# Peptides against a protein of PDB entry 6D0Y: the designs that were tried, part 151

Target 1, 225 residues: chain A of PDB entry 6D0Y
Amino acid sequence: ETEDHLESLICKVGEKSACSLESNLEGLAGVLEADLPNYKSKILRLLCTVARLLPEKLTIYTTLVGLLNARNYNFGGEFVEAMIRQLKESLKANNYNEAVYLVRFLSDLVNCHVIAAPSMVAMFENFVSVTQEEDVPQVRRDWYVYAFLSSLPWVGKELYEKKDAEMDRIFANTESYLKRRQKTHVPMLQVWTADKPHPQEEYLDCLWAQIQKLKKDRWQERHIL

## One batch from the design tools (peptide; made by RFdiffusion4, then SolubleMPNN)

Design b2_p23_7_s3
Fold by OpenDDE base, seed 5:
Structure b2_p23_7_s3 (fold): chain B 225 residues (1-225), chain A 23 residues (1-23)
Amino acid sequence: as target 1 above (225 residues)
Amino acid sequence: KELEKLLEKEEEERKKLLEELKE
C-alpha cells in the first residue's frame, strides 16, 4: 500500500460501507499490520492525528488500535506512548479541551484491551490527588476532576468491575473535594421547569450528580451527559 | 514464556506512563 493510500484508508474508516464496521476495521488492521515494517512511523502519526482531530470517531479508532495492539503489541505501546505525549503537550499548551478528549480516548482504550484497568485507575488516582496538592489553582484541581468524571461514561463500568474498592476511594475523595471547593455559577446540563425554578447548579456539581446517577444505573447510559 | 514476559514488561511500561501522567 502506498503512503497516500494508507492515509485515505485510516481517515475514511467508519464511513458508510456495504460491510460491517467491525469487518472494515479488521480489514484495515490487517492492512496496517502488513505495512508496519515499511510505514510504522507514518501509520503511528496518522493514527494519532485522526484520534485527535476526529472526536466523532473516537470508538472507531480506539477499536482499530485495539485490533492493531492485538496483532502487534509493541505498536500498541508506541501508540499509547504517543497519545500520552500528546496529552502532556496539550496540557502544557493549556489546550484543556483537547486534553480532556485525549483522557477520554485513553479511557476507552481500556475497553479495547490496550490499557489495563489498573493502569487507568492509577491514572485517575493521580488526577484526583491533585485536589489535595498545595499551592495549586482551583482551575487545575477542577480540570482533573472534570477529566476524571467526564471519562467515566467510557470506562467506569470496567473500572468498577475490576477495582471497585479503589474506585470507591477515588469517588469519596472527589465528593469531599466538591463539597469544599469554591463554586462558580455556570449553565447546568439538567433541564429545569419554569414553574418550579431551581437555583443554578455549578457545572462540576451537576456532572457529579449525573455520574452518580450513571453509577446507580450500573453504568448503563440512558441519556447523553 | 519468553513472549509472556515481554508482554508483561510492555504492560508495566504502559502502566508507568499512565501513573506518571500529571501536568
Scores: peptide ipSAE 0.156, ipTM 0.768, DockQ to the pose 0.014; fails the geometry check
Fold by OpenDDE base, seed 1:
Structure b2_p23_7_s3 (fold): chain B 225 residues (1-225), chain A 23 residues (1-23)
Amino acid sequence: as target 1 above (225 residues)
Amino acid sequence: KELEKLLEKEEEERKKLLEELKE
């Protein structure tokens, strides 16, 4: 395969086909594996790029990486390293939107058996530990909590199945933080009923409530959060 | 056994990388 052809294959995966998506991904994984000896760096860069820039295909590319990881575990590791480097870069640049997406991507890699559940738990422990640090702006603390909570729809089930005690501790710490933090008083969208406005719940409190409900439902989603 | 050792090594490396993610 030429480099241009590889780019096309990677970018177009998931498009309409007579075959199942799973079959197409398996086929692509085979092609990519075969070309790793000659185009490893290119393939790695391409996968990192599409993973970052095509959020609508998150599950497609996490699945693809999962398949590649199964075929070549070292390559899977190199990909994880690259994604973590990108996450660090986004955090340094205060690009929180990119950073949170990368956390979600990494979270879904747990489901694809690329990242071990205990490793993800450790990462989330680190995230929530920021809430306990001194001289850290609340906006930073809020972001780490948001990154954690907003990733749980992707990985919460797996983490509780494997590390329930540790997850409970993280939840307890999160709840404690949410109770003691200052709620942002900004103009919020209001629902008007009978000419009486009622305030919307603060975004982190709202997310927390949603995640608590999801947890109660044993991580079976009834709606898209 | 050799494959298992390699897998364990890779898992540990990935774990360390994730644990380092903190601002």
Scores: peptide ipSAE 0.149, ipTM 0.763, DockQ to the pose 0.014
Fold by OpenDDE base, seed 2:
Structure b2_p23_7_s3 (fold): chain B 225 residues (1-225), chain A 23 residues (1-23)
Amino acid sequence: as target 1 above (225 residues)
Amino acid sequence: KELEKLLEKEEEERKKLLEELKE
């Protein structure tokens, strides 16, 4: 059946091929575009599924969506809407692991010209603004900061190039929050690096340090976070 | 002009969706 074939094509994209990945994605985008009149909902569901379940192929599928968006802009919008709906559902269900990958996926869609940089900045402003809310549990505040910081390896360069002042403001607010929030210290836990143990750093502080270094390195990644 | 207007509308809709994620 055609639906099963589409699923196979979408799931297997990026695997070993005689052609370049870019060529394969362009070809797949053409196939999917042709089938949108009959299988739009199925294609949307499939793309959302692979986006959240195959994080190792994040850039492959964001690129695919970018190509589809270029061919059919309305479909791109429907996909973004579907992803945002899924993100909201994940947050309501307290599925923070799925939610963070969805945020990261949306972030990389900026690089694929599906989401405008100012819109992503606004989203991150909203995320960090949660830190200023007093009636919200810290775990929720921490998650929004985590979602923001953990997405910057994918979109930080683009956002700073276009909205540096706004991003600096978000960073300042983030830093302020990290300094004043309650921290869970476990002095007995140690990380072993280069045969020398050191106390384990709090996870958000650690991530913050990594992102600051990435920013200092002009968003050129030297290692996997 | 009509196509540009439609694209602008779509971009605004996407922007609104992203801005409402906090709620």
Scores: peptide ipSAE 0.138, ipTM 0.753, DockQ to the pose 0.014
Fold by OpenDDE base, seed 4:
Structure b2_p23_7_s3 (fold): chain B 225 residues (1-225), chain A 23 residues (1-23)
Amino acid sequence: as target 1 above (225 residues)
Amino acid sequence: KELEKLLEKEEEERKKLLEELKE
């Protein structure tokens, strides 16, 4: 296959088809695997690109990577490395939007058996550990907490199933941080539901509450966060 | 066994990458 053809296949996966998505992904994984000897670098670059630029297809591409990883574990590793490198670059550039998405992507890779749950827990431990650093601006600390919490819808269930004690520690540390962190004193809007006023919550507190509910619901999503 | 060893090695490498992400 030509590089252009591979690009087309990768970019268009998940679009309307007579076959199931799973079948299409398996097929594509097979095609890509077969072409790795000739086009590994191109395929890697393409996958990294679509992973970054097509957030609407997050689960499609994590699944695809999972399938490829199963076929070629080394390639999966190279992909993870590339994504981590990109995440580091995003962090260095203070591109929080890119970075948080990449964290979510990596998180979903746990579900696809590309990244081990303990490894992800370790990463989140590192994230939350930033909250204990005094030489880091709060905005940065907040971001790491946000990145952690906002990724849990994708991976929280898996992590708690395998590393519940560690996750509880991370949660405790997170809660502690959220209680002690400085909050901006801005006039808040109130939303009224059923004639009951509901104060606007700070974004991290709001997210925390949502994640706590998700956890309470045993990570069964009843609503889209 | 050899495959498992290789997989473990790669997994450990990925783990290290993730652990060092903060830096």
Scores: peptide ipSAE 0.160, ipTM 0.769, DockQ to the pose 0.015

Design b2_p23_7_s4
Fold by OpenDDE base, seed 1:
Structure b2_p23_7_s4 (fold): chain B 225 residues (1-225), chain A 23 residues (1-23)
Amino acid sequence: as target 1 above (225 residues)
Amino acid sequence: EELEERRKKEEEEREKLKEELKR
């Protein structure tokens, strides 16, 4: 297949079809696998692009990558590395909205068996560990906590099922930090709940409360993301 | 072995990310 055709197939996956979405994704994964010898770099770039630019199709593309990873494990690894590089680039460019989204995308890749649960736990451990470091601005510490907490709707269930003790430790450290940090009131978007934050509640405290509720509810959220 | 190699790479990338976020 031509490069242009591959682009079309990748961009249009999930649209109305006579076949099931699962069948279409499996078929596309097969096509992409077959073309990797000739178009690996192009396919990699395309998948990274749609992952970043089409957040409404997050689960479609994470699933696609999951299927492709099952067929070609090395390519799956290269994709993860590319996404991590993109995350770093977004942070360098001060594009924190893209950065947090990429963390969420990576989180959902755990559910698709592209990233191992222990690896994601380790990433979150690294994030929360920054809160314990000296000479790091609070704004950076806050971002790590935000990135962690805001990603849990996508991966919290899986991580607690497999690494409950480690996750509890991360939660304890997070709670400790939230209690001692200086408070600021910054608005945030909540996509997993219809509840509006209390107008006078600090945004991270509000998010923490929401995540604790989600945990209590066994990570069952009203909105499917 | 392949899984272990991936974990190693992921760990290295996480450390790089951590350093980047400290800036």
Scores: peptide ipSAE 0.020, ipTM 0.566, DockQ to the pose 0.014
Fold by OpenDDE base, seed 2:
Structure b2_p23_7_s4 (fold): chain B 225 residues (1-225), chain A 23 residues (1-23)
Amino acid sequence: as target 1 above (225 residues)
Amino acid sequence: EELEERRKKEEEEREKLKEELKR
């Protein structure tokens, strides 16, 4: 009854409405806050589910969580913890696509003032630090780098504004790793255009180049990566 | 105080994540 109603509201947020999205999200946050005393676990599960399963609504749900966090800071913390647990579970299940998405989601939560920038930097530091360990397989090291780089479009600007020195260090370490890692022996295609030849690059090298360009452009995206 | 507690929890989760990725 009430639970079903909450599910409907959460799932349908961001759909066409006479009201602004911001107004709808504020209203929903108020409703959810009021119901937390009775339905906290349900609301938490619902938010985690839609966050995970509806990547097209990433910014909608991060914003919603941001609003909820402003109203109930403890709930915001519980949500973050739940999402981190989901990330760990995704990794255990070898669902790396979901895992990297969850890192992106967490990254955008920084923009919504749910996660502090220093906390995210620390997470990325931990990721990149694994590349310095010899007892970790390269595939895992590569994933750390991929997860880090793939999240920067969402949070790179904020992190560099607040933690530029630390971010530069992470970048330097990442670059060093990319230079020394063994590249997979796969056939590389060369894309020839009338103007300039563009060799196909290894996926991490390609991503690195894209992120370097984004950084150079001061994190202003001109195209979808 | 709540912020500090949250930071501690986040740090713990980050460390757990790091260990998980080593597996």
Scores: peptide ipSAE 0.018, ipTM 0.557, DockQ to the pose 0.014
Fold by OpenDDE base, seed 5:
Order: C-alpha cells, then sequence, then structure tokens
Structure b2_p23_7_s4 (fold): chain B 225 residues (1-225), chain A 23 residues (1-23)
C-alpha cells in the first residue's frame, strides 16, 4: 500500500545508497509533497514518530522537514505545532528524556529555517523563567536549564548572531540561578591524576562551563560535549 | 518591504510559540 511505502521511505532515509544524502532528502521531500493532499495526516504522524524515536537521525529529519517546509509552509507549521504538543505531553508525563531530545530537535529546526530564531529565543526565555518559580521542585528548574544549555550546541550560533542581547540576558539569568541553587554531588566518570587532583564538578556547573567555552570559541565545536 | 514582511512573520511565529508553551 502507498501508506506502507511512505513509512518505508521515511524510516529508511539516510541509509547507505548510491546517491548523496542531500539528493535522497530532496527526492523524498518531493515524494512527500506530492502525497500531502492525500496523506498529510499520515506523513505528519510518521515524521513526528521518527523524530522522537530515532535520535541518531536528528539532522536527517530536521533537514527533511526543512525541505518540506520550503515546499509547503503550512505543513511545516503543522509539524512544529505537533512537536510542541508532543513536548508538552512529554513534560506532563515526566518523560524528561524525550522532552530534552525534542527541545534539541526543535533547536536544529531553526538551522533548517523551520522555526525562526526569535521563536526559539522565546522558548528558551520561557525555560529559564522556570528558575524564578518558587513553588516547583529544584529538579524541575534544573531540568529546564539543562534543556536550554544542552540544546545550544545545535542553535547557539544562530541565536547569538540574530538575538545577542536577548541571549545575553538569558545567560545572565542562567548564571545567576546556577550560583544560588543547591548543588548536589553527582558521581561522574572522571580520571584524576595524583599530580593534579581537582574537585569533582556538579553536572550543571560542568555543562555551563562547557557552554561558556563553546560561546567563547564563537560556537565552533572543537570537542564533543 | 520584504524585510518588513519577514519581521512580521517572525514576530507572529514567536508569539504563537509563546502561547503554545504557556502553562
Amino acid sequence: as target 1 above (225 residues)
Amino acid sequence: EELEERRKKEEEEREKLKEELKR
């Protein structure tokens, strides 16, 4: 059936082929566009599913959605809405692993011209604003900071280029929160040398340091975070 | 004109996203 065929195409994109990935994605985007009049709902569901379940193909599917958005802007909007809805549902269900991945996915959609930079800035402003909520557990506040910081490798460059002042404000608020929060000792796999012992750093402080370094390096990744 | 239209579109998307994320 045609629906099964679409599922196969979407799931298998990015696998080894005689053609380049870019060519395959362009081809698939064309196929999907042509089938949108009849199978929009199915295609939308499939894309949301693979976006959630195949993190190893994040950039493949964000690129695909970018291509589709360029062809059909309305579909791109519907996809974003669906992903935001899924993010909200994941948060309500306390599925924080899925939620953080969805934030990263949405972040990379900015690079694919599916989500505007100001919109992503607004999302991160909302996340960091949770740190100001006193009636929520610190673990929740920490998670939103984590979601923000851990997504910056995908979108920090773009956001800082377009919204530097707003990003600086978010960073300042984040730093302020990190200084005042209760820190817990989290076991980390680190190698200490007898000659140069150093204290273990808390996970958010560690991530913050990494992101600060990345920012200092003008968002050029020189190492795996 | 094109710049203004793009800015308007971006602002509309931003506001929409804010509302979608509001709890």
Scores: peptide ipSAE 0.021, ipTM 0.576, DockQ to the pose 0.015
Fold by OpenDDE base, seed 3:
Structure b2_p23_7_s4 (fold): chain B 225 residues (1-225), chain A 23 residues (1-23)
Amino acid sequence: as target 1 above (225 residues)
Amino acid sequence: EELEERRKKEEEEREKLKEELKR
């Protein structure tokens, strides 16, 4: 049936072809747009599913959604809303790895002009603001900070180009929280290199140091985070 | 107008998420 055909097209995009990836994505976006009047709900579900289950194709599907959003802006909005709902569901199910991945996916949608930079900044402001609340357990506060920091490799450059003052405020609040939070004991295992030792440190402190270096390097990655 | 409505809905979903994370 037509639904199975759409599933096949969406799942196989980005595979080896005689045409360029960009051409294939543009073609697929056109096909999906044409089928929206009859299969909107199915297409929405399929895109959400592959976005979640195929992390190796993150940039392919964010680009596809970007192209589709340019053709049908309302559908792009519905997709973003569906992904945010999925993020909530992942958290309810204690699927924290999926939840963090979804935040990264949403972050890359900013680069694809699906989510506006101010909207993403507002999301991160909301996340970091939880660190100032007294009625939230530290484990939840830590997760918000982790979700924010671990997503910056995908969107930090764009956000600082457009909202540098707001981002600096978020960073200041994050730093303040990291200084005052309770830390677990870390064994004194050190990775020694010829140049300098790297002591084992608490995971959020480690991530913070990595992101600070990335920021200093103008968001040019030199190592895998 | 359409953009504003989209942003409003997105903000509402973020607030729902925030409340869930407090549990």
Scores: peptide ipSAE 0.017, ipTM 0.541, DockQ to the pose 0.013

Design b2_p23_8_s1 (from b2_p23_8, 7 letters changed)
Fold by OpenDDE base, seed 2:
Structure b2_p23_8_s1 (fold): chain B 225 residues (1-225), chain A 23 residues (1-23)
Amino acid sequence: as target 1 above (225 residues)
Amino acid sequence: MEEELAKEEELRKELFEKYKYPP
């Protein structure tokens, strides 16, 4: 298979097919595994690219990586390394949108048995610890809290099942920070939901409330955040 | 299968630990 063909296969996975998504992913994983000896770097790059540029297919590609990891552990490790390296590069370049998607992707890789739950908890501990940094802009503190909270829909259930005490500590630290941070005041704006309108709330406070609701609902999502 | 998956996750912890710190 050519590099162009691999790109097409990876980019089009999850599209309409006569077969189930699972079957298609298994098939693609087999094709990619067979081509790793010749196209490992290309496949790695392609998977990293779709992970950061196609957030709507996040669970498709994490599942694919999970399947590849099961077939080739070393490749799974190289992929995780590449993703974390890309996350660091994105942050250094102030590409926060890419960075948050990478964090979400890494989060869902826990569910796909590519990343251990304790490792993800440790990453989130490090993120929330940024709130304790001195002499830094609040935007830095806010972003890492945002990255943490906005990733929980993908991994919160798994992390609380395995590391509830550690997660509670992270939540306590997050709550403490949110109470202390400077908030933007926009009194005239309102948000309308399907049920009823409510006053506009600062974005991190809104996200926090949503995550608290998810936690209360045992991480069963009833709406898209 | 679950045990094998758990082993793979555990073996990768060292690699993840090396890169987990935010810049």
Scores: peptide ipSAE 0.075, ipTM 0.733, DockQ to the pose 0.028
Fold by OpenDDE base, seed 1:
Structure b2_p23_8_s1 (fold): chain B 225 residues (1-225), chain A 23 residues (1-23)
Amino acid sequence: as target 1 above (225 residues)
Amino acid sequence: MEEELAKEEELRKELFEKYKYPP
């Protein structure tokens, strides 16, 4: 297959088809595996690109990578390494939107058996440990907590099933931080509805409450956050 | 198959840990 053909296949996966998405992904994984000897670098770059730039297809591409990883473990490793490097680069560039998405992507790779649960727990431990850093801006602390919490819808169930004690510790540390941090009154659009001023909950407090509810519900999502 | 996949993901711990620290 030509490089252009590979790009087309990867970019168009998930589009309307007569076949199931799962079938299409399995087929694509087979095609990509067959082309790895000749186009490994290209395929790697393409997958990294779509993983980074197409957040609406997160689960599609994590699934695809999971299938590829099962077929070629070494390639899966190279992909993970590339994604982690990209995360570091995004953070260095202060591209926090990309960075948080990459964390979510990596989180979902745990479900796809590409990344081990203990590894993700360790990453989250490191994230939450930032809250203990001295002489750093609160925005830094807040972001890492946000990155952690906002990723739990994708991986919280798996992590608690395998590392419940460690996760509880992380949660305790997170809760402690949230209690002591300064709440930024973002002038939220005061929808001055005449009704009782619902204290607009700060975004991290709101997220925390949502995650606590999710945890209580055994990580069964009733609503897409 | 699940066991094999679990073993495979576990083997990647070392690679992942190299980059787990935030900058």
Scores: peptide ipSAE 0.160, ipTM 0.774, DockQ to the pose 0.029
Fold by OpenDDE base, seed 3:
Structure b2_p23_8_s1 (fold): chain B 225 residues (1-225), chain A 23 residues (1-23)
Amino acid sequence: as target 1 above (225 residues)
Amino acid sequence: MEEELAKEEELRKELFEKYKYPP
């Protein structure tokens, strides 16, 4: 009964209200904090579930977790552990779409003061280090580069402000890999024609160019990547 | 207060390091 109530509150946060979103999130964080002594496990599971299944509400739930972490630091740690475990499980299950969403979620938790910038940098170092593995499929190498690059819109600014030298190293390694990796181009039927046609850019090269531009623009996003 | 926060942050980093390695 009380568990069902908590589920409703967590799932419905961010919906239309007479109060501001910020006020609603503060209120919910207070309710959850008060219930942690009795329902910690349930609340933890619920937050992990919505983080995974509702990517459209990513920033709402990262903010909520940030507020809750400020109230109960230990719970924040347990949440981070659970999320990383879930990421590993998603990868083992070959659910790469879920996995990339989880990486983005973790990335935004840095902005919410739940995960330290050095820890996230270390994770990305590990991701990019996969490009140096021998006797593994290129798809593995490509995915971890993709996961890294596609998460930078959420955390790149913060990481460069605090760990610019380390980030530059990761970028250099990424660039080096992208230059040497194998590329396969398959003809596609174009839905439009232009007076000055150009070849379709490979997806990782395209993403890299987008991120380089974002970095140049001081991580102020002008378009959806 | 600052010292306590620093200790908590360090503990969080240690926890994160334990689980951050990709499979």
Scores: peptide ipSAE 0.059, ipTM 0.689, DockQ to the pose 0.024
Fold by OpenDDE base, seed 4:
Order: C-alpha cells, then sequence, then structure tokens
Structure b2_p23_8_s1 (fold): chain B 225 residues (1-225), chain A 23 residues (1-23)
C-alpha cells in the first residue's frame, strides 16, 4: 500500500463497517504487519499520531497496537518507547492534558498486553511518590495523583489482579495524601438527586470516591467517569 | 495471556526503568 493508503486505513479504522470492529482491527493489523518492512517508520508515526490526537478512538488504537504487538513485539516496543518519550516531553512542556491522556492510553495498553502490569504499577508508584516530594506545588502532587486515579478505569482491574499488594500500597499512600492535602475552600454546594443531598466534593476527593466505588465493584464499570 | 505478559515484562521492563517518571 501507499503511505496515503495506510494513513487512510489507520485513521478510518473503527468507522462504520459491515464487519465487526474486531475483524476490522485484525485485518488492519495484518495489513500493517505485512507493510512494516517497507513502511515501518510511517506506520509507527501514524499510530503515534492517532494515539495522541484521537482520544475518542483510544480503545480502538490500543487494541490495534495490541494486535500489532502480538505479531511483532519489536514494533510494539518501539511504539511504547515512542509513547513514553512523548509522555515525558508532554510533562516537560507542562502539557498536562496530553500527558494524562497518554497515561490513560498506556494504561489501556496493559489490557492489550503491550505493557506489563508490573511496569505500569511501577509508573504509578512513581506518580504517587510525587506526593512525598517536599517544596513542590500541591498542583504537581495533585496532578500525578489525578493521572494515576483517572487511569485506573482502564487498568485497575488488571493491576489488582496481578499486583494487588503493590496497588494496595499505592492506594494507601494516595489516601494518606488526600487526607492531608490542602483543599480549596469553595462555597458549599449541594447536588440533589432523588431527594438525597450530595455535598460538593473537591475534585480529587470526588475522583477518589469514584475509584473506590469502582474498586468495590471489582472494576466493573457501571458508569463512565 | 500470562505468557504474553511475561514476555512483555522481560522485553520492556528496561524501557520503563530507562524512562522513569516523573521527570
Amino acid sequence: as target 1 above (225 residues)
Amino acid sequence: MEEELAKEEELRKELFEKYKYPP
């Protein structure tokens, strides 16, 4: 295929088709694998681009990468390296919106067997360790906790299944931090649902509660966070 | 699944060590 054709295939995957998404992804993975000898760099760049810029297709592209990784682990490794490098660059550039999305993307790659659970646990350990840093803005601490917690919907189940003890430690550290962190004083607002008042919660506290509920539900997501 | 994960762990653990976060 031409480079333009590959771009079209990659960008349009997941769109309406007579075939199942899974079938289309498998087919595309086969096509891409076959073209790696000639278009590896282009394919890698395209996948990195769509992985970064099309959050609406996160699970599509993580799955695609997973399929490609299974076919070619070296390519999968190069992709992971590129994504990690991009995450690092995003963080350095204080592009936190991109960074958190990349963390979520990497998290879902664990489900796709592209990244091992222990590696992701280690990443999250490093994130939560920021809460122990001294003389840093709380916003930094908060962001890394946010990045961790907000990624758990994509990977929490897998991580707890494989690294429950480590995850419990991370959770304990997170909880400890959330208890001691300063909270922005906001006028108390209440949300009324079914005649039950819900007090306004600080965002991280709210997220924490949601994640705890998700954990309690054994990571069976009943609502989109 | 376990075999794949083990393989990924062996192949990429060094990668994650190399790119430790946070910067």
Scores: peptide ipSAE 0.154, ipTM 0.785, DockQ to the pose 0.027

